# Peptides against a protein of PDB entry 2AUS, part 246

Target 1, 323 residues: chain A of PDB entry 2AUS
Amino acid sequence: ADIKREVIVKDDKAETNPKWGFPPDKRPIELHIQYGVINLDKPPGPTSHEVVAWIKRILNLEKAGHGGTLDPKVSGVLPVALERATRVVQALLPAGKEYVALMHLHGDVPEDKIRAVMKEFEGEIIQRPPLRSAVKRRLRTRKVYYIEILEIDGRDVLFRVGVEAGTYIRSLIHHIGLALGVGAHMAELRRTRSGPFKEDETLVTLHDLVDYYHFWKEDGIEEYIRKAIQPMEKAVEHLPKIWIKDSAVAAVAHGANLTVPGIVKLNAGIKKGDLVAIMTLKDELVALGKAMMSTQEMIERSKGIAVDVEKVFMPRDWYPKLW

## One batch from the design tools (peptide; made by RFdiffusion4, then SolubleMPNN)

Design b2_p28_3_s3
Fold by OpenDDE base, seed 2:
Structure b2_p28_3_s3 (fold): chain B 323 residues (1-323), chain A 28 residues (1-28)
Amino acid sequence: as target 1 above (323 residues)
Amino acid sequence: KEKEELYELLLTIFNEEEAERIFRALFE
């Protein structure tokens, strides 16, 4: 998931005006919240939608959205994008996920066999969505990136699993149980990662949010709520990036497609059709879009549409209109 | 004490039923 992407510089003389925009680390607290994403530790019990509704009430927000549903019983990493950042969840929905799962076996199986069989589930697996899923119950392939067995205690198997978005861990465990010949069920599940969001110092509870908002509103202490909310740019860290000239920012912020002359630097390995983040030279998210060219084409060509802009995040007035 | 303070704070934002539900979700 942490694909370090090489940065190719196309224009080494491009400068940015420090007076334009609002870099992630320089946003006033109100603006920081408006362009924020919470790395929420979702408690078990409530739905992801209920938790988002609660956060909206706690933080007095008009809108919010989550970066991929957790089932009611599942705890852990739920990215919640706030206000103007709400649609950044589009970048998180297709992102890989990591879970820690407790699998309970319905019979005794030698540890060596458990380890051997679970290793066979790394790679491509065929899944059917659960009956209660709004998703059509078509068979689909999903990637299991890795399985790491943490502990085996008799019939209880604790493991870490990295998966493609929309992989059902309950179904994976069911299939592992079938392959072991004894059957199994998911006893516990926690999501430990959703794209760039993981269990780290940025993970906060609903309790933390209640307290931190109170400290800000009643005591004037903004530090805690500022730390509890990540800039929306965090939600696109896993995407390939294209950095643009100051002169191109306003046009893209108005919904214009990014053309090749606007590019200052870009990540290697962009393919046509990839979701990309368009960034300023101050690492501000301008927009998400679909790459219309590869990295190589964006380097070699002097003109043309590089990115079809799908979703603008930056306000139109942060950079001057220069077109 | 921390639980009581949290519940009181939840009651400033939510009705009693909602606050209780959130409280349960945080501590059960």
Scores: peptide ipSAE 0.316, ipTM 0.872, DockQ to the pose 0.902
Fold by OpenDDE base, seed 3:
Structure b2_p28_3_s3 (fold): chain B 323 residues (1-323), chain A 28 residues (1-28)
Amino acid sequence: as target 1 above (323 residues)
Amino acid sequence: KEKEELYELLLTIFNEEEAERIFRALFE
């Protein structure tokens, strides 16, 4: 999410019609909910699926999906995509995660040794999947982006950790404990970040959602529920983007692949095979797709399929057919 | 049994009045 991507302009004369589409900031409340993502503070206890089921019932929704499972005992940032935005969670699955973990050591270790050994776990680590995962118990390498020790109190080590998607903090703590020679276990875990979603003013509880929904339905006050729901475009902020001409939007919204002539601007560093977000010039999410070209190829070529469109989000009628 | 476990879980998150409202909305 924090990676500043350069924007390369291919067509500096491209304009957008202000009458077409629904920019994230201009959606009526019902439409905002239909294309929304909640930055939920998941409580400890329930499964991520139970929490999603509760949100659907609280908000009277047909569909919702979460941006990456948290274990029942794990609290914190759980993005929940709503209704027509439900499939945007696919963008969040590969996103980096941050956690705050409490590690309990099974013996006394000097603080300097704790700090030194934990620093060695920054980078590529070999993890074993949990026994209960249907995933074949293959040793897998995962990246630890950073470890920040917050507090050491005897045998209790509180730390922040940034990790590649699918890193098991329980396994990391087990390996740290082995490296320290005393063993360790995970006492507590909270997720503090899932890609673009973090602990900030957008983080809401299930309690907040109940109250805010009642304020809207009973008192006619939509402000709170509007603020509690982020636009689906938030869920793709960490992806490389391609911005397209108004004339290309309806075709892509009908499931046509994006061709090179439709591109107005794009992020640098797109590789063939990358997941990319196709955006309007008003920063509306049209679709997710697989890049069929690099950024350089999309600049240099005059024709060809730039993106294989995998999932359309935008309704077909927001922009006129110009083909 | 699953409903009872869910209600008990709701009570860990919400007060009794809110838990009942949510539970009713969940099963009505």
Scores: peptide ipSAE 0.019, ipTM 0.462, DockQ to the pose 0.079; fails the geometry check
Fold by OpenDDE base, seed 4:
Structure b2_p28_3_s3 (fold): chain B 323 residues (1-323), chain A 28 residues (1-28)
Amino acid sequence: as target 1 above (323 residues)
Amino acid sequence: KEKEELYELLLTIFNEEEAERIFRALFE
């Protein structure tokens, strides 16, 4: 379950002007696309980079980026951020992932032993990054949040696994196989979740995108392409949020750090150093930044830098300069 | 060459009809 973060209200009298900004649900279709993220069902075969290149061609886009590489043979949830939203993928890189994996054992193992050993892999595991990753070969620890065995058929074990970002399921399966004493390999893998993106009604294929783009460009029907593209704000749902005054929005949109007086409400549990989303009172993403204070410090202090703004998304002109 | 490589790649993912449809949509 997505842990609902408590919202602490600092200024209960703060209002927002309905004429300023473009709330996620009120963007014209072209603007929606420019600030969009596709929950793509990546097919098996292509690289994540090839799929992003195809989406750019299909949708006639200059820029796009994916929320975390899937290997060519791996299918499923690949968030693809579009145009001005391209850099929102940085919020998805650290996000937890879920997979459904088929593990093939190299020998016969009793089902009770399979279940017992796989349960021991819930928690911290040591993994080696795969050779093909640009990441230096260093041993790293990663968390396995849960393992759910779906089916055991002889030597084939179908399971769901929730993992920390950058956990390699192929390496996990290799280690499970070693622990079982028979060895194992990954037969199939599908990613079923990447942070806030999951297998749901928002999941679309490359084929869907072709059709929906055609319906928009040739038939003037924008409904399908609008539904196929999520607002960039979806890509930050899993982050702690800070909501700011209308008077602070333009400053942050110009790259100014968020100061404590600009805060209207915020999530509980923010720590110094956390990646946070700075939002308007209309739930528009202004920027991503690093928290310079805890939630408690942001409540108790009257002044100071609350967030070091790292990446601005909102255009500078959506809100007026009030300084 | 890039078009042929893309079409071959599409055929690894989609059936021939879908691959042709996507290919046409990418180059028309």
Scores: peptide ipSAE 0.013, ipTM 0.409, DockQ to the pose 0.083; fails the geometry check
Fold by OpenDDE base, seed 1:
Structure b2_p28_3_s3 (fold): chain B 323 residues (1-323), chain A 28 residues (1-28)
Amino acid sequence: as target 1 above (323 residues)
Amino acid sequence: KEKEELYELLLTIFNEEEAERIFRALFE
């Protein structure tokens, strides 16, 4: 969900030194890759792990990780975080997903009934993880945010579905088929969104990555590989943000918790326990952490731990120690 | 056998030259 979060300014006089840090748009290509995330169009066939292994070989990387497994037969949006950005995938695990699915019905059902029953599956559903899932098999509730029927052709129903992380579309289709009284199975599935990553101009294939890496290494053309890799900050766009003073950046980059005096501006609606992104005034990701206060508490309080820092991304030397 | 299956899979995505390059990079 493109949740527009209100920004509350605590310190309207806070300035940032343009000489410090590396804003996402100004990183040298090697540094951009080190802090990159690929919006990969995963082909059908390979596992998500195989595809990540291929990306590591194609781009000569030591580390990479994906923002949520796609089944081998499932294509589409697979965020792949690179090198120093690898752990940013933790921000994508809880993110909503969107799919386009083809459901095949095992009997004839009137279109009006199909539409009516599918609309009833918007909301909370009970699912069981598939046998092949690494997730512990237990009953769980998941939210279906929306179902949009795109096309109905006899027994074939093409639909878009927005779901909570870890919702199994195969199980959803099975339950829809049961509710229709005829049964159904998932014929095709494509993931069209994973949090902030969607089908757009940033979506690239494995083939594109091969070509773009070649253009960079052999021809010295950086433009293509630069565009094919998003800054790690893209992977946290869906999170509530806290922007901090330049004087607080080095401390947080060293793993210190964020205290209230370090906050310049923040999103509205932060709750205690939320995963938040700590940003510089240049929109650089410093760290991910757990909010120890609400937005309101962070505004009203003069002191205290605002964020328990869980994962630092920024190098310790990008900003000077000002303490 | 597993290597052959992977090479065949690479050929579904890449041309022969690219598939061979990636395959070599994976297993050499």
Scores: peptide ipSAE 0.021, ipTM 0.454, DockQ to the pose 0.081

Design b2_p28_3_s4
Fold by OpenDDE base, seed 3:
Structure b2_p28_3_s4 (fold): chain B 323 residues (1-323), chain A 28 residues (1-28)
Amino acid sequence: as target 1 above (323 residues)
Amino acid sequence: SEKEKLYEKLLTIFDEEEAERIFRALFE
């Protein structure tokens, strides 16, 4: 569930100038693309890198990046951040994932036993990364947030699973199969969620992108391509946010750390070391950074570095320098 | 056909090999 974080207001009188910046809903189409993220339905077959390369060619882009690798055979939700938004994918890499998986059992198991054993895999599990993973094959703990069995048809078990980033569903299925005593393998896998991106009306295919780009370039119809691309701010919805004064925006956009006086409002529950999104009062993403204070410290203190700015997204000229 | 139209559009962007590969990925 998208945990609605409480918003704590520090400055209830803070206003924003409507002439400054480009709110996500008011970006010209070219600018929207430059700061866009596609909620792609990745087809099975190609690698995530191949699909990103194809999107770059389809949309005539120099840069793009994906919000977490899907194996070639895995379909579904692949966030693809475009151009100036490319690095927003760093916010998506640690985000929770959801999958629908088809597990094939290598023997007959009573349904009640399947359900009982699969329920035991909710919570902390020990996994070994696959051989082809860029990650060292050390045993690691991962969270399974939930397992929802959708259908059991003999030896075929269709289930939804919510997992911590970098949980290997193939390994989960293997361990479930061992626990059932018959063995199992992953027959099919689809990713249905990657952080804030899910299977919804924003999910688009490569076919859609081809068509929508042509409608824009050949017919002058921008509506479709505009809808097919989400603002980069979507990619940070799951992060704790800090909203800043207009007077602080330009400094942060120049790579200055966010200081406590610049904070207008912030989410509750920020811890030191958390990845946070620095936002304008118009919900524009200025930067990502590391919290140097807790929410409580940011409320109680009058000064100090609140966020170590790691990646700026906003152009330096969207807001005036007020220093 | 919608498939043929898509393939034609893909050929405006990709070579035949890539267009075919994308096409297969979309419909197979």
Scores: peptide ipSAE 0.336, ipTM 0.880, DockQ to the pose 0.904
Fold by OpenDDE base, seed 4:
Structure b2_p28_3_s4 (fold): chain B 323 residues (1-323), chain A 28 residues (1-28)
Amino acid sequence: as target 1 above (323 residues)
Amino acid sequence: SEKEKLYEKLLTIFDEEEAERIFRALFE
């Protein structure tokens, strides 16, 4: 379950001008694409980079990026951030992942033993990144949030697994196989979740994108391509949020740090050093930044830098300069 | 067929080699 973060209101009288900005649900189609993220069902076979390159060609885009590499043979949820939203993938890289995996055992193991041993792999595990990883091959701890066995058929074990970002399921299966004493390998893998992106009605194929783009460009029907692309704000749903005054938006959009007086409401449980999303009162993403204060400090203090702004997404002209 | 129509659409965007590769990735 997505942990609903409590919202603390600092200024209950703060209003927003409806003429300023472009709320996620009110963007013209071209602007929606410029600030969009596709929840792609990546097919098995191509690399994540090849699929991103194909999407750029299909949709006639200059820039795109993905929310975390899937291996060529791995299918499923690949968030692809478009154009001006490309950098929002930074919010998705640290996000939890879910997979469905088929593990093949190299020997016969009683079902009860399989279940018992796999349950022991819930929690903290030690992994080494594979050779093909761009990440330096150092041992690191990762969290396995849950393992749900879906089916056991002799030596084949189908399971769902929720993991911390950068957990290698192939390595997990290898270690499970060692713990079972018979060895194991990953036969199949599908990613079913990447942070806020899941297997839901927003999941689209490359085929869908080809068809939907054609319907828009040739037939003038924008509805399909509009539904196939999520607003960039979807890519930050899992982050703690800070909502700011209209008067603070333009300054933050120009790269100024967020100060405490600009805060209208915020999520509970923000710690110093957390990645946070700075939002307008219309739930538009202004910027990502590093919290310089806790939620409590942001409530109690009257001044100071609340967020060190790292990545601006909002155009500078959506809100007037009021400073 | 639906597959043929998709392949024709892919050929409007990609060369034959790329279109074939994408087509395989979608149907294999």
Scores: peptide ipSAE 0.305, ipTM 0.863, DockQ to the pose 0.878
Fold by OpenDDE base, seed 1:
Structure b2_p28_3_s4 (fold): chain B 323 residues (1-323), chain A 28 residues (1-28)
Amino acid sequence: as target 1 above (323 residues)
Amino acid sequence: SEKEKLYEKLLTIFDEEEAERIFRALFE
């Protein structure tokens, strides 16, 4: 679910100069692409890396990266961050995921028992990463946020599942099958959500990208390629945000840590150690960083380092140096 | 057909082998 975060205003008199920066909706097409993320419908068959390589060739890009690997046979939502936005994928790594899965049972089980047992797998589960995973193979807990059974047809169970990042649906299905006493395997899997990216009007295919790029380059029609690419700010919608003064933007864009006096408003519930997005008052992404204070500390304190800046996205010249 | 037009567009970017691979990935 989209976590609605309360916004606490620290400085209600702070204004922003409309001449500074490039708000997401005001970027020229070339700049929009440089700071873009595609909500790709990955086809089954290719690896996530092959698809990213293809997108780079289709769109004539030097750099791109994906927001979390899908297996070759798995289709659906693959965020692909472009060019200067490539590093924004780090914000998507910890993001929750949703899938639609088809589980095939290896024996007959009454529907009521299927429903009851699958409900028991909501909450904390113990998993070990599969052998093919680059993740260290250790036992770990993961959250299953919800399981929604969509259809039961004999031994075939179609369900929607929301999970913590790095939950393996294949392993979940295996354990459900064991709990049912008959065994099970994953027949099909589609990812329907990766953090803020979901199956909606922003979802595009490789076919769409080919067509939309041609419309732009051959016909001069920018509309389609512009719509096919989301601003990088989309990739941080699920993060807690801190909005900063215009006078603080250039310093942060140069890699300076955010200090408490630079804060105009912030989300409630930030904890020390959280990944946070530093935003301008025009909702431009300046940087990602680690919170060094809680929300409460950022409100109560007059000084100190609020955010350790880890990744800068904004160019240094979008805002003037005011220090 | 729309499929043929897509394949022709893919051939402007990719060699025949890669274009065919992408085309298969979209329709198989």
Scores: peptide ipSAE 0.342, ipTM 0.882, DockQ to the pose 0.899
Fold by OpenDDE base, seed 2:
Structure b2_p28_3_s4 (fold): chain B 323 residues (1-323), chain A 28 residues (1-28)
Amino acid sequence: as target 1 above (323 residues)
Amino acid sequence: SEKEKLYEKLLTIFDEEEAERIFRALFE
C-alpha cells in the first residue's frame, strides 16, 4: 500500500481554475459527508453489514458500504464509504490487509521452531476458503507479504501479518499449527490496516460517531464530524493516479473515457489493465477506470483511449462542459 | 457515566433492543 509512485508530468503548463470543483479540504460539511469514508474501528460482535446499517442510522444516510468484510468476532479497521462515495469500496476490496492475530498452539513448541516455521509462510500460500464463505471453496493462492512475531508466551503467539485481499488468517493459523505439528487456532484477530486506512488519528468508533454527529446537529460544531470522516480520495491513495486537464473533467464526469490529450500528469508503472484513479489537478477523484495503456504509452502517444471509465464519482456540474 | 450517556444517545436513534445490542457490542 505504501508504494511511492513517481509522478511523470506530461503537460507542465496545465493550470486549474480555483473556482471549479470542490477540493477534498474545501467541501462544505454536508458535501464532505456525501463524499466521505469513515475509518471505523469495528467492534467485535456485530457483522460488518450491521455496523454499516448502524452508521447509516446514526448519520442519517441513505447509502453506505464497507471496504471489505470483517468477520463478526474481528475488530479493527473497517472503511465505510458514505452516500455518493459508497462505490469507492471497489478500490479497497482488492487492497492489501494487515492484521494482528493471537494464535494459540495446541502443544508446546520451541520458540526457534515457531519463528522458523512462521517465516516459511511468508510469500505465496495455498488457501481453501472457509465453509461459511459465500465464495466457492476453490483452492487459491494468496500472498502473505510479511509475518512479524510480536510476542511468544508459551503457546500464545502474537503476530502482525500483511496479506493479499481475501487471505483467511484463520486458515493461515490452522496451516501454521499443522506445520508446527501440534495444531493451532485463532484466539483473537484485529485488522490494523485496509489499504490506505490504518490505525491512526483517523480511526473512530461508533461512540465517536454518535457524539460527533450530535455535536454537529445540536451544538452546531462541525469540527469533530468533519475530522471523523475522510474524503473519498483517501480510499484511492493506494491506486495509481492520472491527473487530467480541467477541460477533460466534465467529459469524464459524464462517463466519457479518458483520452491521452486529457492527461496532465500520471504515475509511473501503470500497466494495461490496472485499476487507476482519474484525478483533477486539485486531487479530486473524478472516476475509477481500467488503464487501456501503460504509463509509457500514455506519454508517447498523442491520441487514443487511455482509461476505460468504469465508475464516475464526481458530479457532472463541478466542472464546466468544455466539449 | 460515559456509558449511561452513550446509551441515552443510542436510545434517541434506536429502539431499546437495538440500543442494548449496540451498547453490548461497544462495551463487552
Scores: peptide ipSAE 0.321, ipTM 0.867, DockQ to the pose 0.889

